# Peptides against a protein of PDB entry 3T6J, part 54

Target 1, 375 residues: chain A of PDB entry 3T6J
Amino acid sequence: PIVESYIGFIESYRDPFGSRGEFEGFVAVVNKAMSAKFERLVASAEQLLKELPWPPTFEKDKFLTPDFTSLDVLTFAGSGIPAGINIPNYDDLRQTEGFKNVSLGNVLAVAYATQREKLTFLEEDDKDLYILWKGPSFDVQVGLHELLGHGSGKLFVQDEKGAFNFDQETVINPETGEQIQSWYRSGETWDSKFSTIASSYEECRAESVGLYLCLHPQVLEIFGFEGADAEDVIYVNWLNMVRAGLLALEFYTPEAFNWRQAHMQARFVILRVLLEAGEGLVTITPTTGSDGRPDARVRLDRSKIRSVGKPALERFLRRLQVLKSTGDVAGGRALYEGYATVTDAPPECFLTLRDTVLLRKESRKLIVQPNTRLE
Target 2, 372 residues: chain A of PDB entry 3T6J as posed
Amino acid sequence: PIVESYIGFIESYRDPFGSRGEFEGFVAVVNKAMSAKFERLVASAEQLLKELPWPPTFEKDKFLTPDFTSLDVLTFAGSGIPAGINIPNYDDLRQTEGFKNVSLGNVLAVAYREKLTFLEEDDKDLYILWKGPSFDVQVGLHALLGHGSGKLFVQDEKGAFNFDQETVINPETGEQIQSWYRSGETWDSKFSTIASSYEECRAESVGLYLCLHPQVLEIFGFEGADAEDVIYVNWLNMVRAGLLALEFYTPEAFNWRQAHMQARFVILRVLLEAGEGLVTITPTTGSDGRPDARVRLDRSKIRSVGKPALERFLRRLQVLKSTGDVAGGRALYEGYATVTDAPPECFLTLRDTVLLRKESRKLIVQPNTRLE

## One batch from the design tools (peptide; aimed at target 1 Q141)

Design b2_p20_4 (made by RFdiffusion4)
Pose (drawn by RFdiffusion4):
Structure b2_p20_4 (pose): chain A 372 residues (1-112, 116-375), chain P 20 residues (1-20)
Amino acid sequence: as target 2 above (372 residues)
Amino acid sequence: SLSAPVLAPHAAVDADAAQS
């Protein structure tokens, strides 16, 4: 459509329980030139789902070209303006017929070297160069194969299923599936507090995982003297964001105030656990004399260590999502999402520095439409 | 004519939903 639109109580982020949605609406025009560079990604999108750490039976049944667009926003009502979105928010529809992927083009043109804190003098160079371009990649993957992948195991009214039980097996355990989503049950209705952050974490992780693929970069025009940097700046940005996320964690309530930031911190912790000097957090000192930190990500160890930690992570997340296992999902997540002062990082002590170097986001003013 | 401003996405977060 020339004009793209949508509205309702949709994103569930701001419900302390995680079920009730917050009202919003948007009207934006579809840009053509930048969209083809996405419809490309849609065309070859079919294969990639099978590259995911879980078998094809643990994935959605068919596939689709649901849609991927680039929208110049006219009116976005509500609390915020996301860079990209995958909707509608009803999973059943995501598997049965389809969904949509939205990359808002003109919001980007808004959001783009001393404020590059927690980086090094190198780094921020590659950051300034490859952040914008890589942003499209991470968004595309986050939206398309982030939530586009995965399958829900639901018990329909009768004792039957939405799938064949005897032929499905859990790679982690080896047994046959003992858990699932029963009638009326949904992602939010079960995982609740964690559902948003958990699902986002999965999407971002698939983001990096497939951001390691030559083909996607060929779609975005990255290869050779190019294919490096953009991947690096992407991962580096992920780990840095995992650091900045401490600001949005409340230690006194032992509570996270956001899904994305928390999910980013979790991915950071998983990478730190992979160890092998791949990632480091140094309690440095800024030129102003105050405290500070430098995030160190060894790029040569990206495929040899980090990737395994990823596909093992995604495999677990997805496995627990399909069977709808809350116990395992939480125990696996809230454990990773835990914030403490234990070394050699001391996140409780690092959070202060994160708050000192903290940033306050900008404001986006919107135009109106007068009737003549 | 312009309307009231809205919060922008985090610069360090891709595919941000502009969550407060």

Design b2_p20_4_s1 (made by RFdiffusion4, then SolubleMPNN; from b2_p20_4, 10 letters changed)
Fold by OpenDDE base, seed 3:
Structure b2_p20_4_s1 (fold): chain B 375 residues (1-375), chain A 20 residues (1-20)
Amino acid sequence: as target 1 above (375 residues)
Amino acid sequence: ELNEPVLAPHPEIAADHAEL
């Protein structure tokens, strides 16, 4: 089997300023069967990038075909194990040199081992469907998140010589209708400019790309889903995201007004966007569990994903990208922190819901490193 | 500043990053 590995200062999630990488490393084995799906996704990536809700001027000028493989992790040294990775993490390098994507397939498999009886915050009618399609929907989401999420969008840059990588006279900001008024200067990076929100903001953008593009029939076909199965995969993917947004409250610290996990903050933001869309798309209902203690249910109206959810996500995702491209930190922070704010305001009462989430919290799973054998 | 896109697939897995 092909063995993959990396080692070094990679992820900056442990740095409050998003700047300093944590030293990490892994050894993994290529899963050929799963990698073949991602190869098909890569083959369609250039076309799928055109489906993203921003002007071509805000997308990378040249498509650089990345590697994308599914890996079974044998060992991982770090503070946490991701489901997917897109490296390098420098947006400038991704634009000029390309990138590599990996899905950590056996990490995903651990997440699928949730027993029906332990599955919190879902309607009973959704539980069996969720269990059936959680795995397949995650494969779709991870593939889109890494390849077309993190792999998409252009940063507007002025180089050391004063040259721009965009036409200042013709490129229009779709949100303002005006010419581009801000960009990254020489030495400025995504992380250096957006700092404390950079990691979570980028994860939110990538997750939003996944949800948005999973609605595309070609994506589902690439992963082998058609007809009713394709619709169920879409539904479960969106359902998982809104559920994750509720679960995210575990990682909010009210006393410090901070988030402890970038991806969970991102998922909460997406939940807020979809709740704001209204029209009965997403409903969170406080309930009483069988134990007589507080519980909750998340409901997603399947029939409103395309009619209500998609347009809301489109507008939000476009705004995320435009603010990222232009280096508009003030606008980006205002947008993102606005949705990331946790209050006890009705109707959601998120601080109260947080207490419910904490009450229903499962014991932390321990990931045990597997053995591999040649048979 | 390396904001590196790591997908934490599930809240349970994401918890590993949150406690550090």
Scores: peptide ipSAE 0.024, ipTM 0.601, DockQ to the pose 0.095; fails the geometry check
OpenDDE base, seeds 1, 2, 4, 5: peptide ipSAE 0.023, 0.020, 0.019, 0.024; ipTM 0.591, 0.567, 0.583, 0.591; seeds 1, 2, 4, 5 fail the geometry check

Design b2_p20_4_s2 (made by RFdiffusion4, then SolubleMPNN; from b2_p20_4, 9 letters changed)
Fold by OpenDDE base, seed 5:
Structure b2_p20_4_s2 (fold): chain B 375 residues (1-375), chain A 20 residues (1-20)
Amino acid sequence: as target 1 above (375 residues)
Amino acid sequence: ELAAPVLAPHPEVAFDHAEL
């Protein structure tokens, strides 16, 4: 087998300032079959980037082809194990040597070991489909999220010599119709400017890219889905996201008015965007479970994904990118925190729903070191 | 050229890499 590993101070989630990495490490084996799908996605990435809802002037001038590998983890040392990783997080290395996308495939497989009877917040008619396609849909989402989400978009920069990496006279902000009025100065970074929202905002952008681009037939074809199967994968991917947005409420702390998990905050924001789209696209209905306790159901209208969902997500995703590119912290914070706000206002009553989410919370799954054998 | 934004791990709903 091909063995891969990493070790060091890598992820900064545990740092309140998002700067200091946690010491982590893994040893994994390459999943060749899934890696081949990601390689095909990488081969199509330059073309797919053109499908993103911003002008070419807001995209990277040159696409740098990253490595993308699916890994089966043998051991992981850290505070938690992700489904996907993009490394390194060192700016100098990313600029000079590039980066690698990694999907932790067997971690995903463990996460999907959900019994039908324990699957919360879905309509009964969706449960079997969800169970069937959750894994495949997540492979699509992770691939798009890492490669075309995190891998996309340009930051407008003025360097230490005063030179711009964009034409100030010709580049137009698609949201305002005006010339670019803000940018990153020398020494400014995404994290330094956007600070407390930077991580979650970027995750939200990446997740939104995944949802948006999974609608493209070429993406589904790369992963081996056509016809009705492709449509089911799309549906389950979107359904999983809106469900995740509801589940995300677990990670909100009302007393502190803050989020504890960046990805979950991102997923809640996407849920809010899709709810705002209206037209019956997403519906959250409080119910009573068979045990007589509060429950809820999330419904996504499949027929409205392209007609209602896509345009809403397109507008939102474009705004995220434009604000990111221009370093508009005030605008970005206003947009993102607006959607990330959790209140008990009707019709959703999210604080009440949070109580339901907590009530229906399952025991946390534990991942342990696997056995290996020769078969 | 400015550093790329932070690329973070992607947790599944059942897993969280880190909580603040």
Scores: peptide ipSAE 0.019, ipTM 0.584, DockQ to the pose 0.092
OpenDDE base, seeds 1, 2, 3, 4: peptide ipSAE 0.019, 0.018, 0.019, 0.020; ipTM 0.581, 0.564, 0.593, 0.575; seeds 1, 2, 3, 4 fail the geometry check

Design b2_p20_4_s3 (made by RFdiffusion4, then SolubleMPNN; from b2_p20_4, 10 letters changed)
Fold by OpenDDE base, seed 2:
Structure b2_p20_4_s3 (fold): chain B 375 residues (1-375), chain A 20 residues (1-20)
Amino acid sequence: as target 1 above (375 residues)
Amino acid sequence: SLGPPVLAPDPWVANDHAEL
């Protein structure tokens, strides 16, 4: 089999400032069957980038074809095991040198092993569908998140010589209708500017790209889904995201007003965006469990994903990208922290819901390293 | 860095910030 590995100070999630990488490493083997799907996604990437809700001027000038591989992890050393990876973690390098994408396929498979009776916060009618399609939908989400999420968008830069990587006279900010008024200067990076929100903000952008582009028939076709199956994959992907936004409350610390996990914060932000869209798209209903204790149910109206959800996500995702591209930290922080704020305000009462989430929390699953054999 | 583009598949796999 083809063996892949990486090692080093890679991921900065444990650094509050997003600057210091933790020491991480893995050894994995290529899953050829799933990798072939990602290769087709890569082949379509340049075209799919045009479907993103920002002008071409806010996209990379030249698409650099990445590698994308599905891997089965043999060993992993780090604070946690990801489902997907896009490297390098520097936007400037991704823009100029390219990137590599990885899906950790067997990590995903373990995440799907939820017993129906333990599946929290879903309607009974959704549970079987969710169990069936959680895996496939997450493969789609990971592929889009890594390749077209993290792999997309341009940073506007003025180099050390004073040259711009964009035409200041012709590029228009789609949110303001004005010329570009801010950019990254020499030595400024995404992390250095956005600091404490940089990781979670980028994860939110990438997750939003996944939800947005999973609606595209070509994406589903690449993964082998058509007709009713494609629609079920879409539904479960969106349902999983809104459920994840509720589950995210576990990772909020009210006393410190902080988030302990960047991806979960991102998922909560997306939930807030989709709740704000209204029109009955997403509903969170407090209930009483069979044990007489607090519970909750998340409902997603399938019929409103395209009509209500997509436009809301489009506007939000465009805003995220524009603020990122222009290095507008003040605007970006205001937007992101606004959606990331957790209060007990009605109708959602998120702090009360957090108590319910904590009450219904399952024991953390252990990932056990697999063995391998030569056949 | 862009927060390391790492999808956490589920909350149980997510990197918890160890409150140091």
Scores: peptide ipSAE 0.025, ipTM 0.620, DockQ to the pose 0.087; fails the geometry check
OpenDDE base, seeds 1, 3, 4, 5: peptide ipSAE 0.024, 0.022, 0.022, 0.022; ipTM 0.636, 0.638, 0.632, 0.598; seeds 1, 3, 4, 5 fail the geometry check

Design b2_p20_4_s4 (made by RFdiffusion4, then SolubleMPNN; from b2_p20_4, 10 letters changed)
Fold by OpenDDE base, seed 2:
Structure b2_p20_4_s4 (fold): chain B 375 residues (1-375), chain A 20 residues (1-20)
Amino acid sequence: as target 1 above (375 residues)
Amino acid sequence: AYNAPVLAPHPEVAFDHAEL
């Protein structure tokens, strides 16, 4: 088998300032079959980047072809295990040197082990479809998230010599219609500027890219889905995201007004964006479970994903990128924290829903690391 | 990095700020 490993101070999610990496390491085996799908995605990446909802001036000047592999993890050393990785975690290096992507396939497979009777917050009619397509939709989402999420967008920089990596006279901010008024100075980074929101904000951008681009037929074709199957994968991917936004409330600490998990905060933000879109796209309904205790149901109107969801996400994703590119911390924080705020205001009553989420919380799944055997 | 949404809320230790 082809063996891959990595080791070092890599992920900064545990740093409140998003800067200091946790020391991690893994040993994994390449899954050739799944890697072939990601290779096809890489081959289309330069074209797919053009589908993102920002001007080419806000995209990387030169596409640097990355490597992308699916890995089955044998050993992981760290506090937790991701489903996908994009490294390095430095936007400047991603722009100038390139990046590596991996999907931890067997980690995703653990998430696929779903018992229908334990699946919370979905309508009965959605459960079987969700179970069937959760795995495939995750593959799509992870691939897009890593490659075209984390791998996309440009930071506007003025170097130490005063030179700009963009034309100040011709580049227009699509949100304001004006010339670019802010940028990163020498020594400023994404994490250093956006600090406490940097990780979650970037994850939100990457997740949004996944949802947005999964609507593109070419993406589904790359993963081997066509016709009704492709539409089901899209639906389940979006359904999973809105459900995850509800589940995210577990990771909010009301008394501290803070989030404990960057990805879950990001997913809650996306839920808020899609709820704000209205028109019956997403509905969260408090219910009573068979046990007589509080429950909830999330509904996503499939027919409104493209007509309502996509435009809402497009506008939001563009704003995320523009604020990131320009280093507009004030604007970025205002936008992101606005959607990340958890209150008990109607109609959603998110704090009450949080109680329901906690009540319906299942026991923590343990990931047991596999071993190799000679047969 | 991507941390897949799980079906049941559980602590995702790698990315959980609460364990600081």
Scores: peptide ipSAE 0.057, ipTM 0.655, DockQ to the pose 0.103; fails the geometry check
OpenDDE base, seeds 1, 3, 4, 5: peptide ipSAE 0.017, 0.052, 0.017, 0.016; ipTM 0.598, 0.680, 0.604, 0.592; seeds 1, 3, 4, 5 fail the geometry check

Design b2_p20_5 (made by RFdiffusion4)
Pose (drawn by RFdiffusion4):
Structure b2_p20_5 (pose): chain A 372 residues (1-112, 116-375), chain P 20 residues (1-20)
Amino acid sequence: as target 2 above (372 residues)
Amino acid sequence: HYYPSTAGIAGDVYPTAFEP
């Protein structure tokens, strides 16, 4: 459509429980030139789902070209203006017929070297160069194969299923599936507090995982003297964001105040666990004399160590999502999402520095439409 | 019947305001 639109109580992020949605609405025009560069990603999107750490029976049944667009926003009502979105928010529809992927083009043009804190003098160079371009990649993957992948196991009214039970097996355990989503049950209704952050974490992780693929970069025009940087800046940005996320964590209440930031911190911790000097947090000192930190990500160890930690992570997340296993999901997540002062990081002590170097986000003014 | 789930939102989210 020339004009793209949508509205309702949709994103569930701000419900302390995680079920009730917050009202919004948007009207934006579809840009053509930038969209083809996405529809491409859609065309070849079919194969990639099978590159995911879980078998094809643990994935959605068919596939689709649901849609991927680039929208110049006219009116976005509500609290915020996301860079990209995958909707509608009803999973059943995501599997049965389809969903849509939205990359807002003109919001970007808005959001783009001393404020590059927690990086090094190198790095921030590659950051300034490849952040913008890589942003499209991460978004495309986050939206398309982030939430585009995965399958829910639901018990229909009768004792039957939405799938064949005897032929499905859990790679982690080896047994046959003993858990699932029953009638009326949904992602938010079960995982609740964690559902948003958990699902987002999965999406971003698939983001990096497939951001390691030559083809996607060929779609975005990155290869050779190019294919490097973008991937690096992407991962580096992910680990840095994992650091900045401490600001949005409330230690007194042992509570996270956001899904994306928390998820990013989790991915950071998983990478730190992979060890092998791949990632480091250094309690440095800024030129101003105050405290500071430098995030160190060895790029040569990206495929040899980090990737395994990813696909094992995604495999677990997805496995627990399909069977709807809350116990394992939480135990696997809230454990990773835990914030403590234990070394050799001391995140409780780092958080202060994160708050000192903290940023306050900018404001996006919007135009109106007068009736003549 | 359908019950809602979380929406997949990519990237940072920024606040908004309207012109008078």

Design b2_p20_5_s1 (made by RFdiffusion4, then SolubleMPNN; from b2_p20_5, 7 letters changed)
Fold by OpenDDE base, seed 4:
Structure b2_p20_5_s1 (fold): chain B 375 residues (1-375), chain A 20 residues (1-20)
Amino acid sequence: as target 1 above (375 residues)
Amino acid sequence: SLYPSTTGVAGDVYPVVREP
């Protein structure tokens, strides 16, 4: 078998300032069959990048074809097990040297086993569909998240010699209509500038890319979905995200006004964006469970994903990218923290919903490492 | 990296099973 491994101080999710990497390592075996789907995605990546809601001037100057491999993890040393990885984490290296993507296939497979009777916060009519398509939708989301999420966008930089990696005279900020007014100076990085919001902000951008591009027929085709199946995968992917946004409240600490998990914070932000879009796209309804205790239901109107959801996400995603590219920390923080704020204000009453989420919390399971054998 | 709600850092964990 083809063996892949990596080790080092890689992910900074546990650093409050988003800079210090946690020591992590894994050993995995390449899943050739599953890798084929992601290779097809790679083959379309250059074209799909053009579908993202920012001008080419805000995208990487040169497309560098990355590796994308599905891995079956044999051992993983770290505080959490990802479903996908994009490395290196340095944006400057990503745009100048390239990057590698992996999908941890057997990690994803764990999430596929959902018990219907234990599935929380969904309408009954959505449960079977959710169970059926959660796995496949995860494959789509992971692929897009890593390859076209983390793998997209450009940082505007002035190097130590004063040279810019963009044309100051011609590049226009699509949000303001003006020339670029801020950038990263020598020694400044995404993490160093955006600090406490850097990790979650980037995850939010990547997740948003996934939702946005999963609407593209070519993407679904790459993963083998057409017709009604493709629409169901799209629906479940979006439904999973808005549900995750509700579940995310578990990882918010009200007394400290902080988030304990970057990805969950990101998913909550996306939920807020889609709720803000209004028009009945997303509805969270407090209910009473069969046990007489508080419950809730998340409803996503599939007929409004393209008409309401996509435009809202487009605008938000473009803003994320523009603020990231220009190193506008003040603007980026204002935008992101605004959506990441958790209050008990009506109509959502998120702090009250958090109590419900905690009440309905599932028990944490154990991750058991697999073995291999010669046959 | 992407961490599903079930396997994320400080989140829920699941047994790692091989893809069929």
Scores: peptide ipSAE 0.217, ipTM 0.680, DockQ to the pose 0.116
OpenDDE base, seeds 1, 2, 3, 5: peptide ipSAE 0.182, 0.188, 0.201, 0.195; ipTM 0.682, 0.684, 0.666, 0.692; seeds 1, 3 fail the geometry check

Design b2_p20_5_s2 (made by RFdiffusion4, then SolubleMPNN; from b2_p20_5, 7 letters changed)
Fold by OpenDDE base, seed 5:
Structure b2_p20_5_s2 (fold): chain B 375 residues (1-375), chain A 20 residues (1-20)
Amino acid sequence: as target 1 above (375 residues)
Amino acid sequence: KLYPSTTGVAGDVYPVARLP
């Protein structure tokens, strides 16, 4: 088998300031079959990057073909096992030197084994479809998230010599219509500037890219879906995201007004964006379970994904990117923390919903040491 | 061919959130 590994101070999710890496490492085996799908996605990456909702001036100047491999984990040392990885975690290096994408396939596979009777917060009519397409939709989302999410966007930089990597006279901020007024200076990084929101903000951008680009027929074709199947994969991917946004409330600590997991905070933000879009796109309804205790249902109108959801996500995603590119911490924090705020205000009453989420949570499940076998 | 397998619950890019 082809063996891959990495080790070092890599992920900064446990750092409150998003800067200090946790020491971790893994040893894994290449899954050739799944890697082939990601390679097809890589082959289309340059074209797909042009579909993202920001001007070319806010995208990387030169496309750098990345590696993308699906891996089956044999051992992982760290606080948690990810489903996907994009490294290095330095935007300057990603922009100038390139990056590598990894999907931890057997980690994803564990998530596929959801029992219908235990599937919370979905309409009954959606449960079977969700179970059927959850796995495939995850593959699509992870691929887009890593490759075209984390792998996209330009940071405006003034180097130590005072030179800019963009034309100050001609580049226009699409949100303001004005010239660029802020950028990263020498020694400043994404994490150093955005600090406490950096990790979650970037994950939110990457997840949003996934939702946005999964609407493209070419993406679905790469993963082997056409016609009704493709539409179902799209629907389930979006449905999973809005459901995840509700589930995310478990990881909010009201007493401290903070989030404990970057990805879940990101998913809650996306839920808020899609709820704000209105027009019946997303509906969360408190209900009573069969046990007589509080429950809830998330409804996503599939017919409004393209007409309502996509435009809302487009605007939001563009704003995320523009603020990131320009190093506008104040604007970025205002935008992101606004959507990340959890209150009990109607109509959603998120703090009340959080109680429901906590009530319906299952006992903690663990990833245990994998076994290997010959087949 | 050698194949690994795992048990448990996963679903997030990083870190894995244990969702119901």
Scores: peptide ipSAE 0.021, ipTM 0.590, DockQ to the pose 0.081
OpenDDE base, seeds 1, 2, 3, 4: peptide ipSAE 0.138, 0.021, 0.128, 0.015; ipTM 0.705, 0.591, 0.662, 0.537; seeds 1, 2, 3 fail the geometry check

Design b2_p20_5_s3 (made by RFdiffusion4, then SolubleMPNN; from b2_p20_5, 8 letters changed)
Fold by OpenDDE base, seed 3:
Structure b2_p20_5_s3 (fold): chain B 375 residues (1-375), chain A 20 residues (1-20)
Amino acid sequence: as target 1 above (375 residues)
Amino acid sequence: MLYPSTTGVAGPVYPVVREP
């Protein structure tokens, strides 16, 4: 339909345990032109899923063609307005019944409208490129995040009758080299098992899928980017992610040792992964602003994205998926909380950087309902 | 679900063209 809507208890991001849904709803209109791009992505999804860095045994057994539509939202009732949605949120239903994706295009447009003079933490040489390609790169990221991020991976399950949805004798855990030793039992879900880290962990996996797959020429081609433009889109997408990881510190509360936003926590984790990769891939440099107050610069070496960044992200992403598939909460928590820990340890000194982030914090963005007209 | 970064100053919002 040209007009789409949903309503109900859908997202559980506000529940610390990831269980209780927030009541939300939206009304939106279809953007046919942008939807066509996402349909091309859907057409390639089955093949692109094979490019993800886990064995086919950890991927869904059967590809179910999802719906993917770009929407311009007229109204959104909830605590926050997303840029993309993948529903249902139940992994078991996603793998057995399918799912639907939407991109809220006009929400993205608002996010793209950053003024150059107010763009924080980037090198001057990157600002124009960032402004030019942030929108297009984010379209790519949203598409990959929803369709191939949230839409990928298999949960190993033992049903109420004791039957497994995987061959216990032949499926090998690529991280351990051993047979599968854990799985989801009847009544267990992703959220119920991983609880406090479930939402952020899944967002981190989805964001990582976006960064990883955006490196594939086929993906960029689908979105209409070739040559130097494609490389710039890749660069800006990765640059945006590492910048977001720094910005994420705004949403960390040191006194409570907690994160207040799942996606920002996820982005910080990715930043930590890419920093750990070393070799000059990502550099955060404290500076002094023109006002004489603390500032910082994030640098991403584009020449090292494929050689350094991709392998690091590949290993991390595979580990995320394996731990998710096997329901290994202990391993998953250890991994994720490790990267999500914020200290003031050198060389990054993240708590100090947080002070800088807070100092440079801009006013809260307010999104207002648009008007629509018939022409 | 994906949320964009809430930081930074947003510029003008341009009209979105929809194909009928």
Scores: peptide ipSAE 0.171, ipTM 0.609, DockQ to the pose 0.058
OpenDDE base, seeds 1, 2, 4, 5: peptide ipSAE 0.134, 0.161, 0.155, 0.145; ipTM 0.648, 0.616, 0.638, 0.635; seeds 2, 4, 5 fail the geometry check

